Peptides against a protein of PDB entry 9IZ0. Designs and how they scored, part 18

Target 1, 345 residues: chain A of PDB entry 9IZ0
Amino acid sequence: ITCLGSNGHTYKQLVKGGNDDLRQDAVMEQVFEQVNGFLRSYRKTSQRNLSMRTYKVIPLALKTGVIEWVQDTIPLGEYLDSAHKVYHPKEWSLSTCRKLIAEKQMEDLETRLKVYDLVCRHYRPVFRHFFLESYADPVQWFTTQTNYARSTAVASVLGHVLGLGDRHGQNILIDKTSGEVIHIDLGIAFEQGKKLPVPECVPFRLTRDVVDGMGITGVEGVFRRCMEFTLETLRREEDSLLSVLEVLRYDPLFSWLISPLRRMKKQKMQLENFNQPESGNITTDASRDPKIQRNNVSGESEAERAILKVRQKLSSTLSVEASVGELIRIAQDPSYLALMFCGWS

## One batch from the design tools (peptide; made by RFdiffusion4, then SolubleMPNN)

Design b1_p9_1_s3 (from b1_p9_1, 7 letters changed)
Fold by OpenDDE base, seed 4:
Order: C-alpha cells, then sequence, then structure tokens
Structure b1_p9_1_s3 (fold): chain B 345 residues (1-345), chain A 9 residues (1-9)
C-alpha cells in the first residue's frame, strides 16, 4: 500500500498477512534500537556510526501488520543471482547449484564437502560488483563499501548473540544509497534456526559473496575490527541487554520457540526451492489440526535457556579478538557452509 | 582533530 504521511510525503508500506507473527519482528527491532543506544554510547562504536539498521514494524493483529517498505533496497540474493548471470554467464545456474547440494543432503560430510567445493568452483563470488557498478565516484564507492562492512559486522555480532536464523539472501536487504545491510524476517531467533529441517550451523552469514562485498581486505579489514568493537560494547552492556531480554520473558506474545506451523512453512519453502514445480498434487491435508500437545515445556524454561545462551555468548572468558576470530572462522568454515541450504553464495 | 569516520578501520 502507499500511505500519505502527515508531512505530505507518500510512503510505500508492505501489508503482511498470514502465518508470520510480526510481533517477533517488532520485538527484535526494539532490541536492535536498544543495542543501537549502546553503540552510540561508546567511543569506538559511535565514532564509526555503528548501528543495526532497523525498519518500522506495526503489528495490527496476531497474523497481520504493516512493515515499512525500505526504499532503495534490494535483497542480497536477488542482486547476486542477477550479477552472477552477467559476470559469470558460463558458470552454473543457482538452480543447478541448489539441486546438487540437495541431492547430497543426506550423505556424509566428506561427500557434502566435495559437492560444496564443486559448486563453489562453478559459482564464483560477484558481490564486489555491487559497489563498482552502483558508485562511480571513488569516495562514494569507498564510503558505501565501508558502510557495508561495518553494517555487516554489527549484524553478524547481533545475529550471533541473539541467535538469528533464516539468514538467507532474501532476508538480507542492501541499501543502495548507503551500502548498509538491513536484516528482515526476524521471527527465527535464539538459535531456533538449528531446529529447521536444514539446521543452521553458522553463527551468521559470512559466505563468499558476503566477503566479496567487503573488498580487497575481505574480513581482515573494517569487518573484523567492527565486529570486535561491537562485541566489546555488548559485553560492557551485558546486564542492560539481558534486562531487555528479561522483559521479553514475561511478554505472553513473544515466542521463544519456533512454532510447529512456522517450522512446517519453512520446511515447505526449503523443499520448493529444491524441487522444480513437478505438478505433483501433494494434497497435504492441512485439515488435521495436529493436536498440539501442549507439552507444557513452560515458555519460561525456554526463555531462561535462551537468555543463558545469550549470556554465554557475551562471556569474557576469551578476549574480544579471540571470540571474533573464532566466529569468523566458523562462519567461513566449509564444513559448516557445506551443510547449509545456500552456503556457497 | 575531528576524526573522519571513514578513515577509521
Amino acid sequence: as target 1 above (345 residues)
Amino acid sequence: PVVDPRTLP
């Protein structure tokens, strides 16, 4: 929809209806605004304008809300699919790569690593071209690439700490004006991505294309340093961050667990992305409401477990540099990326 | 000196 603001400007908005609980997104956006407050309070983060990019979410009902349409954005995955066809027209299609990974999903790690390496050799990174194409001025190019690396660093630390899942290329927007990343569809948090049919094994998305966008230094420049500064800030504000999460423990509207319905929806979407539309009428008779055995695993016990995991991720047992180094290592490890739905791009 | 945020790693 397009709305006329009280300022006389028109704003495009996305009306989202259906099984997506926009309250999860709204809550996560509130957490990000609090974290942005912490990042503004510390010299190392404030001097770099480090922030998690946010968007407005207005939940209207249990299954309906309005999301701010972020202007001048493109999904990372949309750009990468388009750019890959332009820059590497002789390489494999995204559908071919997906198929080969899917065909080996039940195989051992060694076989999955072999197919991942094969896919990587036939699907090369292109995300550096986003900055080269979009910014003819060298100062603008450098500024936007720096903003991308900074924004990705903040999002990577927060994504790890809060256990954000479903971080595929359609859930990461690139701002064409600033180069910043905007994470959307925040309703898989607190490591619930590990409960997906294809479990998320990485702390955040740091695929070859995500790194290629950082320019010649890759992760070893702005990105690593901004991750360190962000994690240092979050460790200092641990009690403040945990206090924000404790408020959510008592929010009866917040779900610490992935709903069975959301899990099934994501399962279906994962399967549909692997299968060409063979017109097999899988009449999933959705009419049997599975008696949700409310296993009274008290939502309180799962909230407590989630908060304990956040605290563990903020632990000062390792230096900031060592912790960031390990996160970057794991996020780039082929043994984890080969297990992902799309770990090659 | 105003540190240009762009020059900070």
Scores: peptide ipSAE 0.051, ipTM 0.721, DockQ to the pose 0.014
Fold by OpenDDE base, seed 2:
Structure b1_p9_1_s3 (fold): chain B 345 residues (1-345), chain A 9 residues (1-9)
Amino acid sequence: as target 1 above (345 residues)
Amino acid sequence: PVVDPRTLP
């Protein structure tokens, strides 16, 4: 839809209806705005303009809301699929790679590593070309690539701390003006991604194409240091962050558990992506919501476990550098990426 | 000195 704002500006908006609970997205965006307050208050993060890029979510009903249409964006996965066809027209298609990984999904780790390596050799990184194509001016190129590395670092730390899941290439937008990343579809949080049909084993998305967008330094320099400064800020503001999450513990609208329907929808999408290109708005018919009696007792225990897990991730037992180093290592480990639905790009 | 955020490593 297109809305006229009270300021006389015209805004495009996405009306999302169906089985997606936009209340989780709206709550997570509120947490990101609080974190952005912490990042603005701390010298090392404020000097670098570090922020989690946010978007407006207005829940209208139980399963309906309005999402801000983020202009001048492209999904990372859409850009990568297009760019791989242009720069590597003789390499395997994304559908071929997906098929080979999934044919081995039930096999041992050694077999899954072999097929992952095979896919990686026939589907090479291209995301560096986004910056080279989009920015002819060297200052704009350097600025946007730096903004990308910074934005990805903030999103990686915050995504790990909050346990954000479902970080596939369609849920990560690239702002074509700034190079910043915008994370969308925030309804898989607090490590509920481990309960998906393909369990998420990485702390955040740091695939070969995500790294290729950082340029010649890869994860070193800007990305690593911005992760360190972000984690240092979150450790300093631990009590403030936990206080924000404690408010959510008592929010009857927030769900600490992934909906069985959302798990089934993601399972179905993972199975249907074998047969169709990702462009299908699957309107799943709403006619069978079993009234899940939200056992309040189970919700409180899962909220407490989630908050405890956030506190554990903010622990100062290891240095910031050691903690970030381990997160980067795990996020790039082939033994984890080979287990993912799309760990190669 | 206004540190240009782009020059901060």
Scores: peptide ipSAE 0.054, ipTM 0.731, DockQ to the pose 0.014
Fold by OpenDDE base, seed 5:
Structure b1_p9_1_s3 (fold): chain B 345 residues (1-345), chain A 9 residues (1-9)
Amino acid sequence: as target 1 above (345 residues)
Amino acid sequence: PVVDPRTLP
């Protein structure tokens, strides 16, 4: 829809209806606005204009809401698929790479590592070309690449601390004007990505293309230092952040669990990548699996576990530099990346 | 946007 504002400007808005619960997205955007307040109040983060990019979400009902249309953006995955065909036309297609990883999904770690390495040799990074193509002026090129590394650092720390899942290339937008990242579809949080049919085992998305977009320094310099300053700010404001999350503990409308519908949708998408012929009528009567009925863990117990896990991630037991160094290592480790869903790499 | 040289690592 297009709305005329009281200021005479026209605003495009997306009305989502269906089975998507937009309440979780709206709550996560409110948490990001509070964190942006902390980042503006601290000298080291404020001087660098560090922020999580937000968008407006207005839930209207349980399954209906209005979302701000984010102008001048492209999904990361859409750019990468197009750019890879241009810069590496002799390499394997994304569909071939996904098929090879999917065919080995049930195999041991050694076999999965061999296939992941093979795919990586036949599908090389291209995301550096986004900045080289989009910005002819060297100052604009350097500024937008710096903004990308900064915004990715903030999103990586927040994504780890809040346990954001489902960070595939269609859920990460790039702002074509600033080079900043915008995270969308926030419906998998508080480590619920570990409950997916292929568990998420990395703290955030730091794939080869995400690193290639940082330029010649990769994760070193701007990205690492901005992760450190962001984590330092969140550790300082731990009590304020936990107080915001405690308000959500008592919200009867907030779900700390992945919806059974989202879990089933992800399971179906994983099975469709296996060329199993349509064996008719899996009426998955989700009411009859006796394993689903036994973990009526109260929503309160899941909220308490989630808040405890956030507190543990903000622990000062390790230095900021040591904690960031470990997160960057794990997020790039082939032994973790080879275990991810075939659409991740 | 002016790159503030004080924002270099």
Scores: peptide ipSAE 0.051, ipTM 0.667, DockQ to the pose 0.015
Fold by OpenDDE base, seed 3:
Structure b1_p9_1_s3 (fold): chain B 345 residues (1-345), chain A 9 residues (1-9)
Amino acid sequence: as target 1 above (345 residues)
Amino acid sequence: PVVDPRTLP
């Protein structure tokens, strides 16, 4: 829909109806606005304009809401698929790579690492071309690449601390005007991504293409330093951040657990993305849903456990530099990336 | 002087 604002501007809005719970997205956006307040209050983060890019979410009912239409954006995965066909037309297709990873999903780590390495050799990074294509002026190129590295650093720290899941290339938008990242579909938080059919094993998305967009310095430039400044700010504001999360503990509408319906929907989407129609009956025997014993853990006990994990991630036991160094290491580790749905791009 | 945010590492 298009709405006329009281300021005389027209705003495009997406009305979602049906099965998507927009309340989780709206809550995460409120947490990001509070964190953006903290980032503006500290000199090191404020001087760099560090922020999590947000979008407006208005929940209207249990499964209906209005979302801001983020203009001038492209999904990272859409850009990467198109750019890879242009720059590497002799390399493997995304479908071929997905098929090879899927065929080995049930194999041991050594076999999965071999297939991941093989896929990586036949599907090279291209995301640096986004900046080279979009910005002809060297100052604009440098500025937008810097904005990308900064926004990715903020999103990586927040994504880790809040345990954001489902961070695939369709849930990460690139702003074509600023180079900044915009994270969407925030309904998988507080490490519930580990409960997906393909568990998320990394703290945030730091795949080869995500790194290629940072330019020649990769993670060792703007990205690492901005992660450090962001984590330093969040550690200083620990009590303020935890107080914001405690308000959510008492929200009867907030689900600290991934809903069975959302899990099934994500399972189906993962299976459909593996089953591009080459006519091989992979009868994935969907009958082995492990009976997750519904221990009646009260929603309050799961909220408390989630808040305790946030506190643990903000612990000053390690230096900011050591903590960021370990997060970057884990996020790039082939032993974790080889286990993911799309860890190669 | 306002430090240009682009010049900060």
Scores: peptide ipSAE 0.054, ipTM 0.727, DockQ to the pose 0.014

Design b1_p9_1_s4 (from b1_p9_1, 6 letters changed)
Fold by OpenDDE base, seed 5:
Structure b1_p9_1_s4 (fold): chain B 345 residues (1-345), chain A 9 residues (1-9)
Amino acid sequence: as target 1 above (345 residues)
Amino acid sequence: PVVSPRLEP
């Protein structure tokens, strides 16, 4: 819909209705606005204009809400699929790569690593071309690539600390004007990505294309330094951040657990990538609820466990540099990336 | 229901 504001400006808005709880997205956006306050208060982060890009979410009911339509953006995955066909037309299709990884999903780590390496040799990074195509002026090119590396660094630290999951290429928007990243669909947080049918085992998305967009220095330079300054700010503001999360502990509308519906939807999408569409109406009778032993872990015990994990990730046991170095290593490690869902790389 | 084309379904 398009709304006329009281200021005479027109605003495009998305009215979402369905089974998705927009309360999760609205709460995570409020946490990001508070973190942006901390980043503005600290000299090392404010001098670099470090922020998590936010969008407005207004939940109207449990299953309906209004979302801001972010202008001048493209999904990362949409750009990458289009650019790969242009720059590497002799390489494998994304569908072929996903199929090969999916076919080996139940095999051992050695077999999965061999297939991941094979796919990587036949599907090379292209995201550097986004900046080369979009910005003819060298100053604009350098500024937008710097803004991309900065915004990706903030999102990587904050995504790790809050345990954000489901960071596939359609849930990451690129602003075509600034080069900044905008994370959307925040319904998997506090490490609930580890409860997916294929568990998420990396701290954040740092795939080869995410690195290729940082330019010739890759992770070394703007990205690493901005991760360090962001983590230093979050460690300084630990008590303030934990106080914001404690308010959510007592919110009866906030779910610390992945919804069974979202888990089943992700399971179905993973299985549909295994089955070529044979046009058989398999009415999967959803009546076989496996007796998930509902360990009556109170929602309060899950909130306490989530807050404890946030505190552990903000621990000063390792230096900021050592902690960031380990996170960057793990997020790029083939032994972790080869275990991810076939749609991840 | 208006589905955002930007959210994976």
Scores: peptide ipSAE 0.011, ipTM 0.489, DockQ to the pose 0.132; fails the geometry check
Fold by OpenDDE base, seed 1:
Structure b1_p9_1_s4 (fold): chain B 345 residues (1-345), chain A 9 residues (1-9)
Amino acid sequence: as target 1 above (345 residues)
Amino acid sequence: PVVSPRLEP
């Protein structure tokens, strides 16, 4: 929808209706605004203008709300699908790659690794071209690529610490003006991505294309250092961050658990990707409602467990450099990436 | 593709 503001400006807004609780998105955006306060107060992060890009979310009801339309953005996955066709027209289509990974989803790790490696050889990274195409001036190119690496580093640390899930290429926007990333659809947090039909097993999205966008240094340089400074800031502000999360513990409207409806919707979307419609009326009697045992794990016990996991991720047991090094390793490890949903790569 | 429902404007 387009709304006329009281200032006479027209604002595009997105009305989202359905099973996605925009209150979770609004709460995560509030946490990001508080973290942006910490990043502005710390010299190492402030000097680099490190921030999580935020957008306005106004929940209107239990299942409806208004989201700010982020101007001048493109979904990462939309750019990549287009760019792969242009730069690598002889390589496999994204649909072919997804089909091959999906066909092996129930197989062992060795078989899944072989298919993932095969797909990687037939679908090469292209995200470097986003910066080369969009910015003719070398200074603008360097600045926007630097902003991309910085914003991706902040989002990667926050995504790990808060346990953000569902970080596929349609839930990550690229700002075409700044090169910064904007993470959307934040309703899978506190490691609830591990409860999806295909469990998420990486700390954040660090696919080959995400690395290719960082330029010639890849993860080594701006990205790694900005992750380190972000984690150092969050460790320093641990008590402040935990105090913000404790306020959410007492919010009766915040769900620490993935809703059964959202889990079922994600499951259905994962299954429908196998059925290109050959027009055959197979009335499969879907009458086996799996009795989801409502283990009445009190929402309080899940909140406490979530906060404890955040505290554990902020532990100073390892150096900042060692912790970031391990996160970067795991996020790029083919043994983890090959286990991800076919829509992840 | 789990297309998160396109936030069509």
Scores: peptide ipSAE 0.010, ipTM 0.490, DockQ to the pose 0.103
Fold by OpenDDE base, seed 2:
Structure b1_p9_1_s4 (fold): chain B 345 residues (1-345), chain A 9 residues (1-9)
Amino acid sequence: as target 1 above (345 residues)
Amino acid sequence: PVVSPRLEP
């Protein structure tokens, strides 16, 4: 839909209906705005304009809402699929790679590593080309690639701390003007991604294409340093962040658990991606929502466990540098990436 | 991976 704002500007908006609870997205965006306040208050993060890029979410009902249409953006996965066809037309298709990984999903780690390595050799990184194509001016190229590395660093730290899941290439937008990343579909948080049919084992998405977009330094330099400054800010503001999350503990609208329906939808979507080209509007018929009696007692225990896990991730037991170094190592580890639905790009 | 379909308006 297109809305006319009170300022006389027209805004495209996405009306989302069906089984997606936009309340979790709206709450997570509020947490990001609070974190953006902390990033603006701390010298090391403020001097670099570090922020989590946010978007407006207005929940209208239990399963409907309006989402801001973020202009001038492309999904990372859409760009990568297009760019791989252009730059590597003799390599395997994304569908071929997905099929080979999935055919080995029930096999041992050694077999899964072998197929992951095979896929990686036939599907090479291309995301560096986004910056080379989009920005003919060297200053714009350098600025946008720097903004990408900074934005990805902030999103990686926050994604780890808040336990964001479902970070596939279609849930990460690239702003074509700034190079910043915009994370969408925030309905899998607090490590609930580990409860998916394909468990998420990495702290954030740091695949070969995500790294290729950082240019010749990869994860070193801008990305690593911006992760360190972001984590240092979050450790400083631990009590403030935990206080924001404690408010969510008592929000009856917030869900600390992945909905069984959302889990089944993700399972079905993982299975249907084997049999159909990506263009299918899956209108899931809304008619069978079992009244899950939200056992309030189970919600409070899961909220307490989630907050405790956030506190543990902010622990100063290790240096900021050691903590970031370990996160980067785990996020790039083939033994974890080979277990994921799309760990190669 | 089903993109939440960006139904263009």
Scores: peptide ipSAE 0.008, ipTM 0.463, DockQ to the pose 0.078
Fold by OpenDDE base, seed 4:
Structure b1_p9_1_s4 (fold): chain B 345 residues (1-345), chain A 9 residues (1-9)
Amino acid sequence: as target 1 above (345 residues)
Amino acid sequence: PVVSPRLEP
């Protein structure tokens, strides 16, 4: 829909209906705004204009709301699929890569590593071309690539700390004007991504294309340093961040667990991305809304467990540099990426 | 990638 604002400007908005609880997105956006407050208050982060890019979410009902349409954006995965066809027309298709990974999903780690390496050799990174194509001016090119690395660093730390799941290339937008990343579909949080049919094993998305967009220094430049400054800020503001999350503990509308329906929806959609449409009428009679007796007691225990995990991730037992170094290592480790739905791009 | 369908406006 397009709405006319009281200022006389027209705003494109997304009306989202169905099983996606926009309250999860709205809550995560509120957490990001609070974190952006912390990033503005700390010299090392404010000097670099570090922020999590946010968008407006207005929940209208249990299953309906309005989301801000972020203008001048493209999904990372859409750009990568298009650019890969242009720059590497002799390499494998994304569908071929997905098929080969899927065919080996039940095999041992060694076999999965072999197929992941094979896919990686036949599907090379292209995301550096986004900046080269979009910005003819060298200053604009450098600025936007820097903004990308900065925003990716903030999103990576926050994504790890809050345990954001479902971080695939369609849930990460690139702002074509600033080069900044915008994370969308925030309803898998607090490590609930590990409960997906294909468990998320990485702390955040740091695939080869995500790194290729950082330019010649990869992770060792702006990205690593901005992760360090972001984590240092979050450790300093631990009590403030935990206090924000404690408010959510008592929100009867917030779900600390992935709903069975959302899990089934994600399962179906993962399977549909692996299978060509064989017209098998699996009439999953989804009509029985199981009366999920929200035992309030189970929700509170899971909230406490989620907050405890956030606290553990903010622990000062390791230096900021050591913690960031380990996160970057794990996020790039082929032994984890080979287990992912799309770890190669 | 399970695109949450951005329903076109």
Scores: peptide ipSAE 0.010, ipTM 0.503, DockQ to the pose 0.086

